Peptides against a protein of PDB entry 5EIB. Designs and how they scored, part 317

Target 1, 366 residues: chain A of PDB entry 5EIB
Amino acid sequence: VDLEPGTMDSVRSGPFGQIFRPDNFVFGQSGAGNNWAKGHYTEGAELVDSVLDVVRKESESCDCLQGFQLTHSLGGGTGSGMGTLLISKIREEYPDRIMNTFSVMPSPKVSDTVVEPYNATLSVHQLVENTDETYCIDNEALYDICFRTLKLTTPTYGDLNHLVSATMSGVTTCLRFPGQLNADLRKLAVNMVPFPRLHFFMPGFAPLTSRGSQQYRALTVPELTQQMFDSKNMMAACDPRHGRYLTVAAIFRGRMSMKEVDEQMLNVQNKNSSYFVEWIPNNVKTAVCDIPPRGLKMSATFIGNSTAIQELFKRISEQFTAMFRRKAFLHWYTGEGMDEMEFTEAESNMNDLVSEYQQYQDATAD
Target 2, 366 residues: chain A of PDB entry 5EIB as posed
Amino acid sequence: VDLEPGTMDSVRSGPFGQIFRPDNFVFGQSGAGNNWAKGHYTEGAELVDSVLDVVRKESESCDCLQGFQLTHSLGGGTGSGMGTLLISKIREEYPDRIMNTFSVMPSPKVSDTVVEPYNATLSVHQLVENTDETYSIDNEALYDICFRTLKLTTPTYGDLNHLVSATMSGVTTCLRFPGQLNADLRKLAVNMVPFPRLHFFMPGFAPLTSRGSQQYRALTVPELTQQMFDSKNMMAACDPRHGRYLTVAAIFRGRMSMKEVDEQMLNVQNKNSSYFVEWIPNNVKTAVCDIPPRGLKMSATFIGNSTAIQELFKRISEQFTAMFRRKAFLHWYTGEGMDEMEFTEAESNMNDLVSEYQQYQDATAD

## One batch from the design tools (peptide; made by RFdiffusion4, then SolubleMPNN)

Design b2_p28_3_s2 (from b2_p28_3, 9 letters changed)
Fold by OpenDDE base, seed 5:
Structure b2_p28_3_s2 (fold): chain B 366 residues (1-366), chain A 28 residues (1-28)
Amino acid sequence: as target 1 above (366 residues)
Amino acid sequence: MEEEERRKKFEERIKERLEKLEEEEEEE
């Protein structure tokens, strides 16, 4: 789905364009112009019914509909505005189904779009209420990984999207292969989301290796385990050491000893025990899939529900507040039918979310 | 919270969503 036709042509002409049904390409003509309100109330609202018709048709064709997975950017007008409109409409029609998102967080290091903090804040407000599971994929973190870890001097969208793809492949491993932990979206939500509003995940991937170092790197279970818990391997720009893990899932891929994985996972928990809440028993889940990712002998994917995710929301909130106090560009949103109150409500809800994460970070076992 | 308690709370949240939508459909 896109409000611009050119994006759809790029997908169709891509190496995997043929995997999608032609009738499942829904697109507009005018674009959202990086405006959430155009995506949510005007241009996106005109297109949403056509998308819902496709969603209904595909849902009816499912033998067992678990839920929905949306991939979108929170910085752009289409992904943010129309994406959150679509989430709301799907939730209204399918209230008992899981809503899962891969939400790409904006960064000034990646985009010069000035209104991204508005689009992100308005989107987070919708995601808090209307999703069950949200993977926070932060362009800030992706850029830093590309630059610092991968040693790319000028990271491109292609380099960032490669990390996104690796992360998405990792977190969906249990859904794609039988006999795994968290084999369905509902089971994942039960294991990962102890509190309804606290459903924002910090993903991570290992190994992350520069092209020049790949040939010299041994891939071992201890090294994967250590890297997976390293803040430098997180796809969200948060330091786990500044918060506490509510829940964790670790997904290992490749031929390895389950015993060795369990030993290393226990060791990393014990070493980092101060960064886990003590009042959620069995809050770390581990899966091993014998099928490695393409081009690797083994990998590990991390899913963390951490109170440190508040650092990401605080960053967005600070940027939002700096613009909103000046009423910068508000007329672009109000001209599409928005009220200034919607901005204040979105800011308030995101600040409440930050406060909730802090409360649970400071909570002790009674 | 035990895993069973988390499951129960999750199922309760789904139930509340269904009840709310049934109420909204009765008001239309």
Scores: peptide ipSAE 0.173, ipTM 0.713, DockQ to the pose 0.028
Fold by OpenDDE base, seed 3:
Structure b2_p28_3_s2 (fold): chain B 366 residues (1-366), chain A 28 residues (1-28)
Amino acid sequence: as target 1 above (366 residues)
Amino acid sequence: MEEEERRKKFEERIKERLEKLEEEEEEE
């Protein structure tokens, strides 16, 4: 789905374009112009019913509908505005189904779009209320991984999207292969989300290796485990050491010893015990899938529900507040039928979310 | 919080969401 036709043409002409049904390509002509309100109230609102018709048709064809998975950017007008509108409408029609998102957070290191903090804040407000599980994929963290870890001098959107794709493949492993932990979206939510509003995940993928070092790197369970828990490997721009893990899932892929995985997972928990909450028993879950990802002998994917995620929301909030106090560009949003009060509500809800994460960070076992 | 308690709270939350939607449909 896009408000611009060019994105759909790129997907259709791509190496995987034929895996999608032609009728499932829903697109507009006008775009959102990086405006959340245009995506949510005008251009996106005109297109959303056509998307919902496709969603209904595909849902009816499912033998067992677990829920929905959206991939979108929070910086742009289409992914943020229309994406959150679509989430809301799907939630209204399918209230008993899981809503899962891969939400790409904007960064000034990647994009110069001035209104991205507005689009992100307005989107986070919707995601807090209308999603059950949100993977926070931060363009700042992706850029830093590409630059520092992968040794890419000038990271491209292609390089960032490669990390996103690897992560998405990793976190969905248990859904795609039988007999795994978190084999459905509901089980994942039960295991990962102890509190309804605290459903924002810090993802990570290992191995991440520069092209120059790839030939010298041993792929071992200890090395995967160590990299997966490294703060520099997080795909959200947060330091886990500044917070506490509420819950963690680790998904290993490839032919490896389950015993060795369990030993290394125990070792990393013990080494980092101060960064876990003590009052949530059995809050680390591990899965092993014998099928490696394409091109790798083994991998590990990390999913962390950490109170450190508040650093991401604080960054967005600070940028939002700096613009909103000046009433910068507000007329672009209000001109599309949005109320100025919705900005204040979104800011308030995001600040409340930050406060909730801090409360649970400071909580002790009773 | 035990896994069974988490499951129960999750199912209760879904139930409350459904009840709220039924109430909104009766008010329209």
Scores: peptide ipSAE 0.112, ipTM 0.676, DockQ to the pose 0.028
Fold by OpenDDE base, seed 1:
Structure b2_p28_3_s2 (fold): chain B 366 residues (1-366), chain A 28 residues (1-28)
Amino acid sequence: as target 1 above (366 residues)
Amino acid sequence: MEEEERRKKFEERIKERLEKLEEEEEEE
């Protein structure tokens, strides 16, 4: 789905364009112009019914519908505005199904789109209320991984999207292969989301290795375990050491010893015990799939629900506040039928979310 | 006290969700 035909043509002409049904390409002509309000109230609202018709058709064809997965950017107008409109509409029609998102967070390091803080804040407001699980994919963190860890001098969107795709493949492993922990979206939500509003995850993927080092690196379970818990490996731009893990899932892929995985997972928890809440029992889950990802002998994917994720929301909120106090570009949104009150409500809800994370961070066993 | 209350609320909510999932799995 896109409000721009050119993006859809690029996907269709791509090496994997044929994996999608032709009739499932729904697109507009005008785009959202990086405006959330165009995506949500005007251009996106005109297209949403056509998307919902496809969603209904595909849902009816499912033998067992677990839920929905949306991949979108929060900085743009289509992914943010129309994406959140779709989430709302799908949730209304399928209230018993899990709503999962891969939400790409904007960063000034990657994009020069000045209104991204508005689009992100308005989107997060919707995601807090209308999703069950949200993987926070932060363009800032992806850029930093590409530059620092992968040693890419000039990271491209292709390099960032490679990390996104590896992460998405990792977190969906349990859904695609039988006999795994979190084998469905609902079980994942039960294990990962102790509080309904606190459903924002920091993902990570290992191994992350520079092209020059890949050929010489033996992949080991200890190295994967260490890397996936490293603050520099998080795909959300927050430091887990500044917060506490509510819940963690680790998904290992490839031929490895389950015993070695369990030993290393116990070791990393013990070393990082100060960064876990002690009042959530069995808050670390581990799965091992014997099927490696394509091109790797083994991998590990990390899913963290941490109070440190508030650093990401604080960054967006600070940028939002700096623009909103000046009423910068507000006429672009109000001209599409938005009220200025929707901005203040979205800001308030994001600040409430930050406060909720902080309350659980400050909670210590007496 | 506050942590024990949060733990209890979590355990109760997880229990309710698991019971609901078990009921759904038995109806299938």
Scores: peptide ipSAE 0.040, ipTM 0.527, DockQ to the pose 0.018; fails the geometry check
Fold by OpenDDE base, seed 4:
Structure b2_p28_3_s2 (fold): chain B 366 residues (1-366), chain A 28 residues (1-28)
Amino acid sequence: as target 1 above (366 residues)
Amino acid sequence: MEEEERRKKFEERIKERLEKLEEEEEEE
């Protein structure tokens, strides 16, 4: 789905364009112009019914519908505005199904779009209420990985999208291969989301490899485990050492000893015990899939529900507040039928979310 | 909380969500 036809043509002409049914390409003509309100109230609202018709058709064809997975950007108007409208409409029609998102967080290091903090804040407000699981894929973290770790002097969207693709492939491993831990979206939510509003995940991947760098380095299970818990491997620009893990999932791929994985996972938990909440028992889950990712002998994917994710929301909130206090560009949103109160409500809800994470960070076992 | 207790609490939250939507549909 897109409000711009050119993006859809790029997907169709791409190496995987044939995996999608032609009738499942729904697109607009005008785009959202990086405006959440155009995506949510005007251009996106005109297209949403056509998307819902496709969603219904595909849902009816499922033997067992678990839920929905949306991939979107929170900086742009289509992914943020129309994406959150679509989430709301799907949630209304399928209230008992899991809503899962891969939400790309904006960064001034990657984009010069000045209104991204508005689009992100308005989107987070919707995601808090209408999703069950949200993977926070932070463009700031992706840029820093490309620049510092991969030593790319000028990171491209292609380099960032490679990290996104590796992460998405890692976290969906258990859904694609039978007999794994978290084999369905509901089981993942039960294991990862102890509190309904605290469903924002820090993903991580090991080994970090650039597109086209076939690092044939044989990684060991200890090296994978250590890299997976390293803050430099996190796809969200938060330091887990500044917070506490509520829950963790680790997904190993490749031919390895399950015993060795369990031993290394126990060792890393014991070494980092101060960074876990003590009042959630069995809050670390491990899966091993014998099938490695393409081009690697083995990998590990990390999913963390950490109170450190508040650093990401604080960054967005600070940028939002600096613009909103000046009423910068508000007329672009209000001109599309949005009320100024919705900005204040979205800011308030995001600040409440930060306060909730801080409360659980400071909580001790009674 | 055991895994079974977490599952029950999750199922209860889904049930409460369904009940609220049914109440909203009856008010419309």
Scores: peptide ipSAE 0.147, ipTM 0.707, DockQ to the pose 0.027

Design b2_p28_3_s3 (from b2_p28_3, 16 letters changed)
Fold by OpenDDE base, seed 4:
Structure b2_p28_3_s3 (fold): chain B 366 residues (1-366), chain A 28 residues (1-28)
Amino acid sequence: as target 1 above (366 residues)
Amino acid sequence: SAMEEEKKRKEERIKERLEEEELEEALE
């Protein structure tokens, strides 16, 4: 789905464009112009019913509908505005189904669009209320991984999207291969989300190796375990050392010893015990799938629910506040049918979320 | 396309920042 036709043509002409049904390409003509309000109230609102018709048709064809997965950007107008409109409408129609998102967060250092803090804040407000699970992906963190870890001198969006796709494949492993821990989206939510509003995840993937070193490095369970807990492997621009893990899931893929995995997972928890909350028992979940990803002997995917994710929301909030106090560009949103009160409500809800994360970070076992 | 140009500009800004951060880390 896109409000721009050219994006759909790129997907359709791509090497995998034929895996999608032609009738499932829903697109607008005018785009959102990087405006959340255009995505949510005008251009996106005109297209949403056509998308919902496709969603209904595909949902009816499912033998067992667990929920929905959205991949979107929070900095743009389409992914943010129309994406959150779709989430709201799907939630209204399917209240008992899991809403899962892969949400690309804007970074101040990477922002090309001055209004990204507005789009992100308005989106986060919707995600707090209408999603059950949100994987936070930061383009800055992905570029840092590509440059520092993968030793790519000129990271491309193709390289970033490769990391995203590997992670998405990793987190969905339990859904695609029966007999695993977190075999459904609801079990994942139960294991990862101790508090309904605190459903924002820090994803990571291992192995991350430069092309020059890949041939010489033996993939081992200890190396995978060490790498996936490394702050440099986080796909959200937050340092987990500045917070505490509420919950963690580790998804191993490939032929390996379950005993060795359990030993390494215990060792990494013990080494990092100060970075876990003590009051949530059994807050680390481990799954092992015998089927490796294509081109690797083994991999590990990390999902962290950490209070350090508040650093992401604080950065967005600071930028939002700096613009909103000046009433900068507000007329672009109000002209599309938004009220200024919606900005204040979104800011308040995001600040409440930050406060909730901080409270649980500071909570000690009584 | 305008999107590809915007993506390229973003890629260059991120690269410049990463090069600056590596230079700072090398000077400490």
Scores: peptide ipSAE 0.019, ipTM 0.401, DockQ to the pose 0.017; fails the geometry check
Fold by OpenDDE base, seed 3:
Structure b2_p28_3_s3 (fold): chain B 366 residues (1-366), chain A 28 residues (1-28)
Amino acid sequence: as target 1 above (366 residues)
Amino acid sequence: SAMEEEKKRKEERIKERLEEEELEEALE
């Protein structure tokens, strides 16, 4: 789905374009112009019913519908505005189904879109209320991984999207292979979300290896485990050392010893015990899938529910507040039928979310 | 990629339009 046709043509012409049904390509003509309000109230609102018709049709074709997965950007108007409109409408129609998102957070290092803080804040407000699970994929973290770890001198959106795809493949492994931990979206939510509003995840992937170093890197369970918990491998621009993990899931892929995985996972928890809350028992879950990802002997994917994710929301909030106090660009949103009050509500809800994460970070076992 | 260049051009056009509209409102 897009408010612009050109993105659909890129998907159709891609190596996997033929796996999608032609009738499932729903697109607009005018785009959202990086305006959340255009995506949510005008251009997106005109297209949403056509998307919902496709969603209904595909949902009816499912033997057992677990829920929905949305991939979107929070910096743009379509992914943010129309994406959150779709989430809201799907939640209204399917209140008993899991809503899962891969939400790409904006970064001033990657995009010059001035209104990204508005689009992100307005989106986060919707995600807090209408999603069960949100993987926070920060463009800043992706850029830093590409530049620092992968040694790409000029990271491209293709390079960033490769990391996103690897992460998505990793976190969905348990959903695609039978007999795994978190074999459905609801079990994942139960294991990962101890508090309903605190459903924002920090994903990570290992191995992250530069092209020049690939031939010299031994892929071992200890190395994967260490890298998976390394702050430099996090796909969200927050330092897990500045917070505490509420819950963690680790998904290993490839032929490896389950015993060795369990030993290494215990060792990494013990070494990082100060970064876990002590009052949530059995808060680390591990899965092993014998099927490696394409082109790798083994991998590990990390899912962290950490109070450190508040750093991401604080960054957005600071940028939002600096713009909103000046009333910068507000007429662009209000002119599309949005109320100025929705900005204040969204800011408030995001600040409340930050406060909730801080509260649980500071909480001790009674 | 062509898509990345299109995305950048789109982001730039949006930025320019936003700056123009902010300037117009500041003059009213």
Scores: peptide ipSAE 0.016, ipTM 0.346, DockQ to the pose 0.025; fails the geometry check
Fold by OpenDDE base, seed 2:
Structure b2_p28_3_s3 (fold): chain B 366 residues (1-366), chain A 28 residues (1-28)
Amino acid sequence: as target 1 above (366 residues)
Amino acid sequence: SAMEEEKKRKEERIKERLEEEELEEALE
């Protein structure tokens, strides 16, 4: 789905364009112009019914519909505005199904679009209310991984998208292969989301290795375990050392000893015990899949529900507040039918979410 | 479930491909 036709042509001409049915390409003509309000109330609202017709058709063809997975950007107008409209409409029609998102957070290091803080804040407000599970993929963190860890001098969108694809493949491993922990979206939600509003995850992937060091690095279970818990490997731009993990899932892939995995997972928890809440028992889950990802002998994917994710929302909130106090570009949104009150409500809900994470960070076992 | 059977068949096909690729790399 896109409000621009050129994006769909790029997907069709791509190496995997033939895997999608032509009728499942739904697109507009005008685009959203990086405006959430165009995505949500005007251009997106004109297209949403055509998308819902396709969603219904594909849902009826499913033997067992668990839920929906949306991949979108929160900085643009289409992914943010139309994406959150679509989430709302799907939630209304399928209230008993899991809503899962991969939400790409904007970064000034990657995009100069001045209105990204508005689009992100308005989107986060919708995600708090209408999603069950949200993987936070921060372009800031992806850029930093590419530059610092992968030693890329000028990271491209291709380099960032490679990290996103590896992460998405990792976190969906248990959904794609039989006999795994968290084999369905609902079990994942039960294991990862102790409080309904606190459903934002920081993903991580291992191994991350620069091209110059790939030949010299042995892949071992201890190294994978250490790297996936490293703050530098988090794909959300927050430091887990500044918060506490509510829940964690680790997904190992490749031929390895389950015993060695369990020993290393216990060791990393004990070493980092100060960064876990003590009042949630058995809050770390581990899965092992014998099938490695393409081009790797072994990998580990991390899913963290951490109170440190509040750092991501605080950065967006600070940027939002600095623009909104000046009413900068606000007329572009109000001209599409938005009220200034919707901005204030979205800011308030995101600040409440930050306060909730802080409350659970400071909570002690009674 | 039909979904679990399809997942098993997909897992088996992926294992077979990986074994074929390992065999090709060992013959090169």
Scores: peptide ipSAE 0.000, ipTM 0.202, DockQ to the pose 0.008
Fold by OpenDDE base, seed 5:
Structure b2_p28_3_s3 (fold): chain B 366 residues (1-366), chain A 28 residues (1-28)
Amino acid sequence: as target 1 above (366 residues)
Amino acid sequence: SAMEEEKKRKEERIKERLEEEELEEALE
């Protein structure tokens, strides 16, 4: 789905464009112009019914519908505005189904769009209420991984999207292969989300290895486990050492000893015990799938529900507040039928979310 | 496309900033 036709043509002409049904390409003509309100109230609202018709048709074709997965950007008007409108409409029609998102957060340092803080804040407000699980992906973290860890001299959006795709493949492993851990989206939510509003995840992937070092690196369970818990491997620009893990899932792939995995996972928990909440019993879950990812002998995918994610929301909130106090660009949103009160509600809900994360971070210090 | 040019400009700005941060970390 896009409000611009050119994006859909790029997907359709791409190497995987043929995996999608032609009738499932829904697109507008004018684009959202990086405005959440255009995506949510005007241009997106004109298109949403056509998207819902496709969603209904695909849902009716499922033998056992678990839920929905959305991949979107929170900085742009289409992914943010229309994406959250679509989530709301799907939630209204399918209230008993899981809503899962892969949400690309705007980087404070790498903004092309002056209004990204508005689009992100308005989106997070919707995600807090209408999603069950949200993987937070930060473009800055992805670029840092590409440049510093992968030693790519000129990272591209192709390189970033490769990391995103590897992570998406990793987190969905338990849904696609036989296993006991997180075998469905609802079980993932039960294991990962102890509090309904605190459903924002820090994803990570291992191994991350430069092309030059790849041939010399032994892939071992200890190295995967160590790298997976390294802050430099997080795909959200938050340091997990500044918070506490509420819950963790680790998904290992490849032929390895379950015993060795359990030993290394116990060792990393013990070594990092100060970074876990002690009041949630069995808050670390581990799965092993014998089927490695394509091109790797073994991998590990990390899903962290950490109170450190508040750093992301604080940064967005600070930028939002600085712009909103000046009423900068508000007329672009109100002119599309948005109420100014919705900005204040979104800011308040994001600040409440930050306060909730901080409360649960501090509750383990006493 | 205008979108591809914007993406390239974004990629260049991110690269420049990461190179600057690596230089700062190497000088500390």
Scores: peptide ipSAE 0.013, ipTM 0.362, DockQ to the pose 0.017; fails the geometry check

